# Peptides against a protein of PDB entry 8HF1, part 107

Target 1, 320 residues: chain A of PDB entry 8HF1
Amino acid sequence: NVMLYATKPTEVMVSFPHQEQVLTVTRLISAEIEKFYVSLDLMNIGVQPIRRSKSLQCLRDPSKKSFVKQLFNDFLYQMKEYGIYAASIAIISLIVEFDIKRRQAETLSVKLMHRTALTLCEKIRHLLVQKLQDMTYDDDDDNVNTEEVIMNFSTPKVQRFLMSLKVSFADKDPKDICCLVFVERRYTCKCIYGLLLNYIQSTPELRNVLTPQFMVGRNNISPDFESVLERKWQKSAIQQFRDGNANLMICSSVLEEGIDVQACNHVFILDPVKTFNMYVQSKGRARTTEAKFVLFTADKEREKTIQQIYQYRKAHNDIA

## One batch from the design tools (peptide; made by RFdiffusion4, then SolubleMPNN)

Design b2_p17_4_s3 (from b2_p17_4, 7 letters changed)
Fold by OpenDDE base, seed 3:
Structure b2_p17_4_s3 (fold): chain B 320 residues (1-320), chain A 17 residues (1-17)
Amino acid sequence: as target 1 above (320 residues)
Amino acid sequence: MPVYTEEDIFEEIPEPP
């Protein structure tokens, strides 16, 4: 019995320049969200179930206000980490969520809170789309989905990610590609999926090569109708990836729960590797001959990232 | 746009000395 020693994947790093330059539109959007939080804190929505933490007497915000703040904080993170183009896709998910919560509202005060959040999202969407259109002479929404607009309004990390996909997969056979993309946050999966659909459609060398899907974690937290639809969608997305109908899968930390995904030839870690467990599990999916395990790092953090990978390699060899 | 190669984008992480 020749034990086929699984070839260790080649570990590669992609460096990107750290840009601290905040655009005027990004500052305006952040200020509008902060102003909205002040208004939200003053809103009386009645008695809501408060989860008392045992240790701190801080009156936690009503679960409904905390959820609204969480969605806007996740949006602000995506706008900062992925750029204005990704933010224009992310804001649509907030619009959909706040419209659902507005329709499900049991009281007029809760309905008004979600309506105010929705109106802010609509304003943010207009500011983002207007900024994307400043590069196009045409007012048509379809003209903002060009390779040039996507690249110019993406962060250096996302630009290097898109370049890495183009160099790795241009004019290849779709059957020879099995790619995983790991992101930290659940909402980032949908945002990066929408960005990739538009980028692939605008890039002739990738249009018939890459077919993306995404997979979001099982939220055990709410038995709501959305959780049933999400579970059905996850099963469908995994099946399409197994059947070869999709060759690129965007995942959050969900694969930590032992989802059986086929051996991949490319694994991209778009966000920083924060845990040894994430390193071992994601690297453990790159099992084909000549498999690549790709990490993204800011130039200023390159040395720190290399030292962290050396610590993880050592810890992995001590357990093996 | 400049045509990048795989070598221009990907840096192999060496084994520790």
Scores: peptide ipSAE 0.482, ipTM 0.897, DockQ to the pose 0.795
Fold by OpenDDE base, seed 5:
Structure b2_p17_4_s3 (fold): chain B 320 residues (1-320), chain A 17 residues (1-17)
Amino acid sequence: as target 1 above (320 residues)
Amino acid sequence: MPVYTEEDIFEEIPEPP
């Protein structure tokens, strides 16, 4: 029970300006997704055979349309919250998922639906990559993965997050680092992981310092859809972090992932702390004497965030 | 890029008054 450990990490806040990246490309992408939703609603995919799969997910969306919309809504959230660079990584996950679903389609109509979604994702990817290339005179895909491109096409939140990693970990011994990064949504773990891989590779001061991994909480809703590869990868990622072969772990759910990891010296909460349990459980991972618990907040929400932390501190002290 | 320090980025959340 992590609540029983009186860990007193230093609680730190990182403020970022609220800038809506009102880029023409983000508007175009959003409009293309909305047009796709209209077309998707008009698609006759027929009555899907109720696979008596024991998974609760197969029962929730007999049309498989809501799942398609969910993935695009998740992508739109990534693009808004983390920026165009993060979106260029997030869209690859959608491409992979829709290609899998297209291949697994039982009907021609469902196959066509996933094909149309895939084609849209490919178009979105090209629009994003083209926009990243606008800053680089060279057409080489490798030139879009520079520190400068990553920073310029990231939201202020992500910029401050990357800056916080650089100032905290530049030229440090990898063995002295045990970092957790908490995000709200499972798909954000993969997106931020991909962003961090590219950022670390482009940042000499971090290249041999940070080795990131990510965990996606076990989808209790469909263990059948977790590929044997994903489950093996998750176990490997956790083990690498325990063994110190990875020193930064991105995760979405402290409670579901059951992360029995060593005491961490850094805990970053990239997204807003929504629950007292998340606060206590995440803070309870920062167990070293010099541990930092880092919160990210928009400047406009700074006061609200501080008051929320005071309420959580009070509630924690009343239980201790 | 400007070299930021920890102090430039991190603000300690004070104890409630």
Scores: peptide ipSAE 0.480, ipTM 0.897, DockQ to the pose 0.796
Fold by OpenDDE base, seed 2:
Structure b2_p17_4_s3 (fold): chain B 320 residues (1-320), chain A 17 residues (1-17)
Amino acid sequence: as target 1 above (320 residues)
Amino acid sequence: MPVYTEEDIFEEIPEPP
């Protein structure tokens, strides 16, 4: 009922050129991951005990290998969709996760598997950092976090996203900003958060204006595996956003049901809108009179995106 | 860098004809 009377946000589109920047480094990294998958398939990790979680019929894939492949596939997606700079942040998250899994390994074979994955992540990190340093005269880690490096090593989508934030929020009062950024994948939340922290810190017009937070959807599949730390972080991030201590929240689509967040002035959909529910729930957060609902599309997909939005508008009006 | 405006970046999605 409350959604029916909400002021319709202005729906805007940001087009970006679809450049598959196939850098030599991204090809090398992809080839190293593929070689690692062949090696991973040959690893004998023994029979893993099928831990039946009583609550969820999802056969926890007893293959700890599938989880390793999922993380690298998510990394490859982030590198492709967001660029080398975002990939340099994403790989750190993999390093942390594989180090935790290595320490928690119940068997030597599983420990070795996670160690091998970690070694590959360190190699990938070095390749990425070296490529970011190609534009910097000094090997100082701080020099790779400049606005220029972030922009040059980001995909056109991310470049347009950062430009849209700068144009929308430069020199504004932080109190007048309530921004949501929706991404498809949970790992993208952390990656884009790290990218935004560095971008905001390197951009004087945004440094005291935007305070980002991120929220990762509860993986409903295993609340038992969410670290107490992740649950505390989510609660803290939501509370900071409610209290106005954070004014930009990055969230994945899995959160759509659970974010009782205030009316937002800006809703950015960084990844393609795949479902009608995502459209309605995300758009339904842009409730202020001047609210903007911002979609990102490749130029080649512009017409298809417009037609999809028209279908969603029609379906929404038929329910209202 | 060229100073982009909101109009340079944002395209309003028209109402369907």
Scores: peptide ipSAE 0.479, ipTM 0.895, DockQ to the pose 0.788
Fold by OpenDDE base, seed 4:
Formats: structure tokens, sequence, C-alpha cells
Structure b2_p17_4_s3 (fold): chain B 320 residues (1-320), chain A 17 residues (1-17)
């Protein structure tokens, strides 16, 4: 029973200003995606053969227009919640996905749909990279991966998260660190992983201290091959974290029920805690004597967040 | 960059009154 013998972690809050980054580039990208949705709705992709796989009957066919829209909606969410630097990493994941789907396309119409989506992703990538380069006098993509560029083009939430990592882990022994980072969406795991790799590499105090890894939820919609690769990746990532070859694990809340991980000394909840189950499961991973459970809140929602945590503490004590 | 401490960033969530 995960609940009964855990030392209660110190629950801490990190406040951040609610600044909507009103960048012209984000408005332009949103408008280009909306125009693409209009074009996508007009595309005749024909009747796709219903794959009689019993496991897929309830799952949206990845070749459908709805899946393409889902990927772009997830990208727009990441751009809003984490900033344009995180969006520059997130768009690469869409490029890879649409290229795979284009190659796997059973019809010319589906192939063309994924090709059009891919062309839009390349345009978006160029707009994002160009905006990151506005701070650098050099046209080199490596120059956009500085601590300064990452911080300036991240949302206040992500800025405070990176600062929290730096103050917590600067010049520490890697063996003394066991950190979990929880995010709401599966695609955010890979995006934040890429951001952390670049941030750690740009931050001397963290380069030999933090080794990140990530786990993504099983994509029930992916072909059997993609689901096999994801399963192999998850097993490898978990094993590296158990062996101490990785000391920071990024995971989505959907994985909380199935992850057998060691006792952690830090648990970061990067996205809002929406359920009591998420609170108990994530907090239940912070089991060391000096463990910290870190929550992020907008300043305007600070009091609401505190009251929600009091309700969860009460409910947890009533069942313990 | 300004040198932040843990105290500058982390606020302990107090016990309910």
Amino acid sequence: as target 1 above (320 residues)
Amino acid sequence: MPVYTEEDIFEEIPEPP
C-alpha cells in the first residue's frame, strides 16, 4: 500500500505571473492552422476501410482528419502553456508523426492530406526558429539553445520550473537526486524532455547533475509497430531510472497507476492538479525524509490552489 | 543572472488554520 508508510513530503508552491505572451508569431501560427482546418474539411479522403481489428473499434482511425486536428490542437496547447521555445520542439514531433503517417498511407488522398499537414509544420517550424533567432545575431540553430533564449521564450510557468530545478540541483551529486515531473498530456512529456536537454546543456551547474528521461502513455491509436516501439522505449526509460542512469523522469498523469518507481525526493507537478487521485498518486511518490512536492500556480489562482490542497489534505487524512 | 535561493522560489503551503 503506497499510502501508509510514506513520510509526508513538504508541500511547496511556486507562483508565476499570468502573462499571456501576445506575440505576433503565435497569432500568425494560430491563423495558419485555422486556414488549414478549413482546407482539411474540404479534402475528400474517401471512405477508409474499417480495419476490423477488435482493439481499434473504439479508437479514432489515425488516418482520419480528426487525428490531424488533434495533433495541431495539442501543439497549440503546448505553445500557449509552455511558450514558443517549447513549441519549436513540439513541432518536430508533429513533423515526425506526419512523415510516418504519410509513408504508411494506404491511399493517395490520405498521403496528400499528411503531406499538406507536414508542409504546414515546416512553415510553423521556420516561423518559430526565426523568432528565436531575433535575439541572436547568428543564423545558427545551436545559438537558439542558450539559457537566455530558453528563458525569454518560455512562459512564466516554465521559467519558474527551470529556476526551481537550478536552485534545487545546482552542483549536487547526481546519486542524491530522484526527481519526477508530472505533466497532463502525453505529448508534453517529449516536449519538456527536449527543452530540459537543451537547458541542462546550456546550464554548467546542471550538465553533469541532471540526466532526464521521459515516458509517454501508450498510444492505443498508433499502429502495432509504433505501439511496440513506445513500449520498448518505456521499458528502457523505466530501467534507466531504476538503475540511476537517469535521475529525472517526465511522465503524464495517465501513467501514475502503472509506474513502479523508487522513492523520490522531488516531485514536480507542472500542470494543475485536477483530481484527488492525481494528488494522492503523485504525492505518494515523494517518500524520502526530505522529499518536496512542488505545485505551480498562477498568482491570480494562488488562493484557489491553496484551498484545493487543503481539501485534498483533508480527504487524504479521512481515508488514511 | 540574479542568484535565486530556494526560499526566493518555493513557498511552503501552510497548515490550514
Scores: peptide ipSAE 0.482, ipTM 0.896, DockQ to the pose 0.791

Design b2_p17_4_s4 (from b2_p17_4, 9 letters changed)
Fold by OpenDDE base, seed 2:
Structure b2_p17_4_s4 (fold): chain B 320 residues (1-320), chain A 17 residues (1-17)
Amino acid sequence: as target 1 above (320 residues)
Amino acid sequence: MPTYTLDDIYEPIPEPP
C-alpha cells in the first residue's frame, strides 16, 4: 500500500479592498442595458419553433431573448467583478456572438433583435475605449493595452491577481510553471484570457514566461455547430497545456469530471469558492512539491472565507 | 514601483483554532 502522500499544497489567501468603483461610465453602460431590456421585451420576434434536435435533450431555451439578456448580464458581471479593462475585452466577445447570431437568423425579426443588441455593444465598446484612452496622456500612442492602463482600469481583485502572477513568475523558466486559474463563469475564462494576453505582452518579465490558454465548460445549450467549435478549442487548449506549449490554464469551476489536467504547482481561485466539490477538485490539482493554492477574497469577506475553508478542510479530512 | 515580495501579497490561511 504505497500511501501516496498527496503533498498538501500551501494554502494562501490574497485579500483585496472591496471597492465598488462606481465610475460614471459603468453607470451609463448599466442604464443603456436596462433601457435595451425594456425595448427587447417589447420586440415581437414571433413564436420560435422548438427545434427538437433528437440528440440534445437539453431544452434549447426557445427564448432567443433570454440568451441575449444572459450575455449582457454576464457582461455586467464581468465589468463589476473585473473592471473596465476586462469589460472592453468582454464586449468584443458579445459583438462576435451577436454578429454570428445575426447572420444565422432565419427571420427578419430575430435578425433585427441581434442587430439592435450589436448596435448597443458597439456603443458600449466606444464608451469603454474612450474611458481607457482618457488616461493615456500621450496623444500619439493609442495603445490602451499597457501594463499601467490594465492595472488602473482593473478591480482590486484583478490588480492583486496580476501582481501575484508577476511576483510568482517573473523571469522563471516556462517549463517550471504549471498554473491553473479558476473562475466561476464560462465567459470570464475568455475575458481573463484576453486580459492576460495583453498584460503578458505589456510586461517584459512575463512575455516569454507565461503562455495562457482557456477552457470553456461545455454548455449543452449551444447549437451543434458552436458545440463542435467549442469542443475543438477545448481539446486543442488542453493538449497545448499537456504538451507544455501553454503553462497557464484558465478554467471555469464547471470542470466536468474527467478532464485529466496535469499536476500543477500553482492554483489560483480568482472567484469565491462556492462548493466543497470545487474546493476539493481545484486543490487536488495542486500536487507538486511546494504547490500553492491561492484564494482571492475581499477584506470584508475575509473571515467568512476563512470559516468556509475550515469547514471544507474538516469535511475533506472526514472523507480521506 | 515598490517591489512586492510574495510575502507582501500572500497571507497564510491560519490553522483553525
Scores: peptide ipSAE 0.435, ipTM 0.885, DockQ to the pose 0.776
Fold by OpenDDE base, seed 4:
Structure b2_p17_4_s4 (fold): chain B 320 residues (1-320), chain A 17 residues (1-17)
Amino acid sequence: as target 1 above (320 residues)
Amino acid sequence: MPTYTLDDIYEPIPEPP
């Protein structure tokens, strides 16, 4: 039994400026969503039959107004935390979801609700794409998926993350990379995945080096066909990462539930470490020699983040 | 773009005093 003393990962911090760049477009989008919420509250969708799924979690009926508001609130979070470019990817996921729910609608009123939400998403998509195009000086280059556009329309946090990827992995052998990226929200996994696909494709030094994949937590909202597809996707994504066909995995709290993932050499925490369990489990994946555990913090929260990590280190040493 | 190094981006989290 060679207890490979799991070399403690090198814990590093990346600081980023707290720039609330309140762009006019983000204010317009927020105002349109708030106006839509007022209209949604006035909409009569009738009494929907509560499908008592036998699963103990009160599955929020995905046809309810609360689910529509949740998706737009998650979108507003992506726009705030990751920027306009990430928001342009996030809105596509809402369009797909509302189109599915519109087609699955059992009543005309529910169908109309999802159609109205979809129309708002298309308006938001247009506003975002137009803003991404405003910085392409060449009116002829409709390609909003350049390294420059991605960087300029990302938050300082995302900019530092992309820089960290480029500097860490430029021209490396793909087999030598095993990277985890932790995010708080399930919808962020897909949003950051889409952003990374475009960034890697626009960055020659990362082409054929990084192959991203993502895992989303089980949608306990509907035991329907979507939950089966999500489960199939999750199994396929894990298998690709185990087989080395993907070398960067974006995940939320799903890895907390004991999903066996290989030892990684890089672990990035894009969102604040809110729990001791998240700290231990995410750090416990950085188990290779010279493994890095990378935390992102706003400059204003730097000292608070350091103190929180000291508390987690102490608590971990008291249990180990 | 300026050539950043890892040391330009990564700050070691200091050990508690």
Scores: peptide ipSAE 0.437, ipTM 0.887, DockQ to the pose 0.790
Fold by OpenDDE base, seed 3:
Structure b2_p17_4_s4 (fold): chain B 320 residues (1-320), chain A 17 residues (1-17)
Amino acid sequence: as target 1 above (320 residues)
Amino acid sequence: MPTYTLDDIYEPIPEPP
C-alpha cells in the first residue's frame, strides 16, 4: 500500500497596492445610479405580494424593485473591485437581464421600470466605452480590447492577476496547465471570463496556451431559477475542462464535494478567503507535486490575511 | 515593461513561528 502522500500545495501570496483611483467617470456613473434609485423608489408598480417575514416592520420593496437595485449594486461592486474595463463587460449582462425582464413584464408600469433601467445601462455603457477609447491615440482604431487598455483600466488586483497568468503560463504547453480561479460573486465569473478572453486574445504568449471557461455554482436558494440552458452550459463547461478542451476554470462557488475535477497545478483565489470551508475546498484542488495555491491581498490587509491563513492551517491540521 | 519574475510576484506565506 503506497500511501500516496498528498503533496501539500505551495501557498503563496500576491500583494497589490490599495489605490482608490476615483476616476471622474466612476463618480458620474455612481451619481446616475443614485439618482435612478430615488426615481425607482417613487415609481408605483402596483401591489406586489409582500412575503411577510414576521419580525421586522420594514416595508420590503417589491421583489421586482429589489432585484433591479441588486443588479446595479453588483455592477457598482464589479466597477470598484475590478475596474472600468471589467465594468464595460459587466454592464452588457445587466442590459441582457433587463431586456428579458422588460419582455416578461405583466404590467405597463413594470415594463416601464425595466425600460428605464435598460436606458440607464445603455448610458453607462456609452460612458465606459468612451473612456476606454480616450486612451487610443488613434481615433480610427475602435479596438478597446488591447493588452494596454485592459491593464490601464483594471484595478491593481486585476493587473497583478493578469501579470501572474502571463509570467506563470507564457509559451507553456496547454496540456501541462490545469488552473482554477475562484471569485466570490456569481456575476464576477462572467465578467472575469470576458476580460480573460480579450486579454488572452491580445497577448501572443497566451493565445494558444490558455483556454478559459467559467462555472456558476448551483443556486443554493432555488433550483427552479436556474434555467435548463444554464444547467446544460455548466455540464458542458465541466466536460470541456475534464476533456482538456479548457485548461482554466473560473468558479464563484466552492466546487461541491463530488465534482471530480482533475488535479490542478494552479489555484488562484482572486477575492478574500472569507470561510474555512472555502480555504480547505479550494486548496484541496491543488494536488500536483508542484501545485501553487495563490492568494491576492491588498498591502494594507497583508498582516490580517497572513494571520487568517495561520488560523485556517491550524484548524485544518487539528481535523486531519 | 519591467520583466517580473515569479519570485518578484509570489511571496511565500511563512510558516507560523
Scores: peptide ipSAE 0.432, ipTM 0.886, DockQ to the pose 0.784
Fold by OpenDDE base, seed 5:
Formats: structure tokens, sequence, C-alpha cells
Structure b2_p17_4_s4 (fold): chain B 320 residues (1-320), chain A 17 residues (1-17)
């Protein structure tokens, strides 16, 4: 019943320049991934047995090649949308996933495929870290986690988001903060969480003020793919946010199905609002008297975003 | 770094005309 409360948060927009980060390193990484796709298509991994799960699950690519390509495409999206600093965090999640898949491989050919993917991820990690170190005088890996490095190697969207957090929450009482951050994709939640941990640690005004958590919405496509560990993490993260042990929650738009979170005073929509349901549900979390609902938009899409919000406001008023 | 204010970053979404 989130639809029935006429939440009147202050709706604000943050505009950012649409800069294609034309870094040589991003082009090199993209070219290495495309070269890997050509090699992957040539790999004979045999016919994998189609495990029919009873649910009408999409024909799993019997080759498992589509899943490998999906993870790299998701990484490329992360690097483009959030920057090379976020990509340096995202690549670690791919390394972990491909190492798990390599160990679980039922055939030598599938094991080799995941090993080759893992080797590429390690190369990408090295290229990203080396590029982050270009701003550091010291070869120490810890020196790449400064506010300056994070800001310089983030996209304008992420820069404006971090600035918005700093200006909104600098030297505030952590008890007065209840913040939601909505992102489109599941893998972005963990990436932005890792970025925020490093940013908060490097920013004295936010240190001990913001305590982030992340949650990934239930994957309606495959309950069998949700590890018991992921489900335990989600429950723990939600409980920490309810108990006030965390005051910033990063979540994907897939939160539609009934995670009751407390009334928040800030709701950030980091990615475009694609549906009326996303608008109503996210806005419906901004319930305090001084609640802010903050939208991020590229300058080029500003007018389109405003018009879309007007349509959503109208539709919301017609049902309220 | 320049000290940004909320007004430097946040643009109110106007009411529809």
Amino acid sequence: as target 1 above (320 residues)
Amino acid sequence: MPTYTLDDIYEPIPEPP
C-alpha cells in the first residue's frame, strides 16, 4: 500500500555533463574483452547437459559462454557509467565469480574457459590499478583510495553523487540520517558500496557519519542461483538498517516485492527512473517532513527527465 | 576544493506549467 500515501518530499535534480571518458586504458580494456569474445566463440567446450529446472527458466546457454559474456558486458557497463575507479572494484567481483566457476567446472574445457576469463580479469585489474597509481607518488596500493583519486577517476554522475553526499551529510549526527540510494543493476549495488566505503574513509567530514550497506533484490528469475550466503547478507543488511547500525542503504530497483524499510529523509536515484512503479515506490520511501527525493540526470537528458517526472506526478495524482 | 553548497548542486524540479 505504498501507493496510497501522498508523500510530498522535496523533489530535486542533479545535472551532470555527459562526458564520454575517452581514456586510452578503457579502449584497451574494451579491445581485450572483444578479442577474448572472438577466442571464446572458437572454444569447443562440448554440449553441456541442459539441467531442466522445473521453473520456466530461459534456456540456459548450454555452452555457459553467454554467462561469461554477460559478466564482462556488465563490467564494461560499470566502467562506462561509473568510471575506472568503480571498475577497479567491480573487476574483483568477476575474479571471485570466475574462480568459483573454475573450481566447480565439470569438464576440463569449461575449467580452461573460466581460467582464461580469470586471467583476463587479472590483466584488467592490473591496467586499472596502474592507471589509478598515475596520480600517486607512492607505489602503495592503499594510496589509490584517496578522495582525490576516487573523484578524478569517477564519472561526472558519480562525482556529483559524492559531492551531494558530502554537502548533505558533512558533520551531521548519524542518527538524523536515513538514506536510500537506488541503482538500476544488482552488481552496481556492491560496486557503489565498495566505492563509498573508500570515499567515506578518505573524507573526514563523512567518517563516522555515514555507515553504508547494500542489498540486492531477490532474483525472481532464479531463486536457485541465490546463494544461501547472499540471502543471509540481505537479511543482515536490512536488519542493520532497521536497527540504525547502518544509515545509508544501496539497493537495486528490483526492491518492488515488499522489503519494508523505515521512512527515509533522503532518497537518491542514481540511475534513470525507467518505470512509474520505480518512481512511486522510491518516492514513497521519502516520508519524513524534510525528506528529499534526488534525481540524477545527464544535462543532455534534463528536459526528457523533467517531462517524464511530470507524467509520473500526473499519473500518481490520478490514483491518489 | 571549492566549498559547494546544496544550492550549487540541487536544482528544484519545477511544477508543471
Scores: peptide ipSAE 0.434, ipTM 0.887, DockQ to the pose 0.793

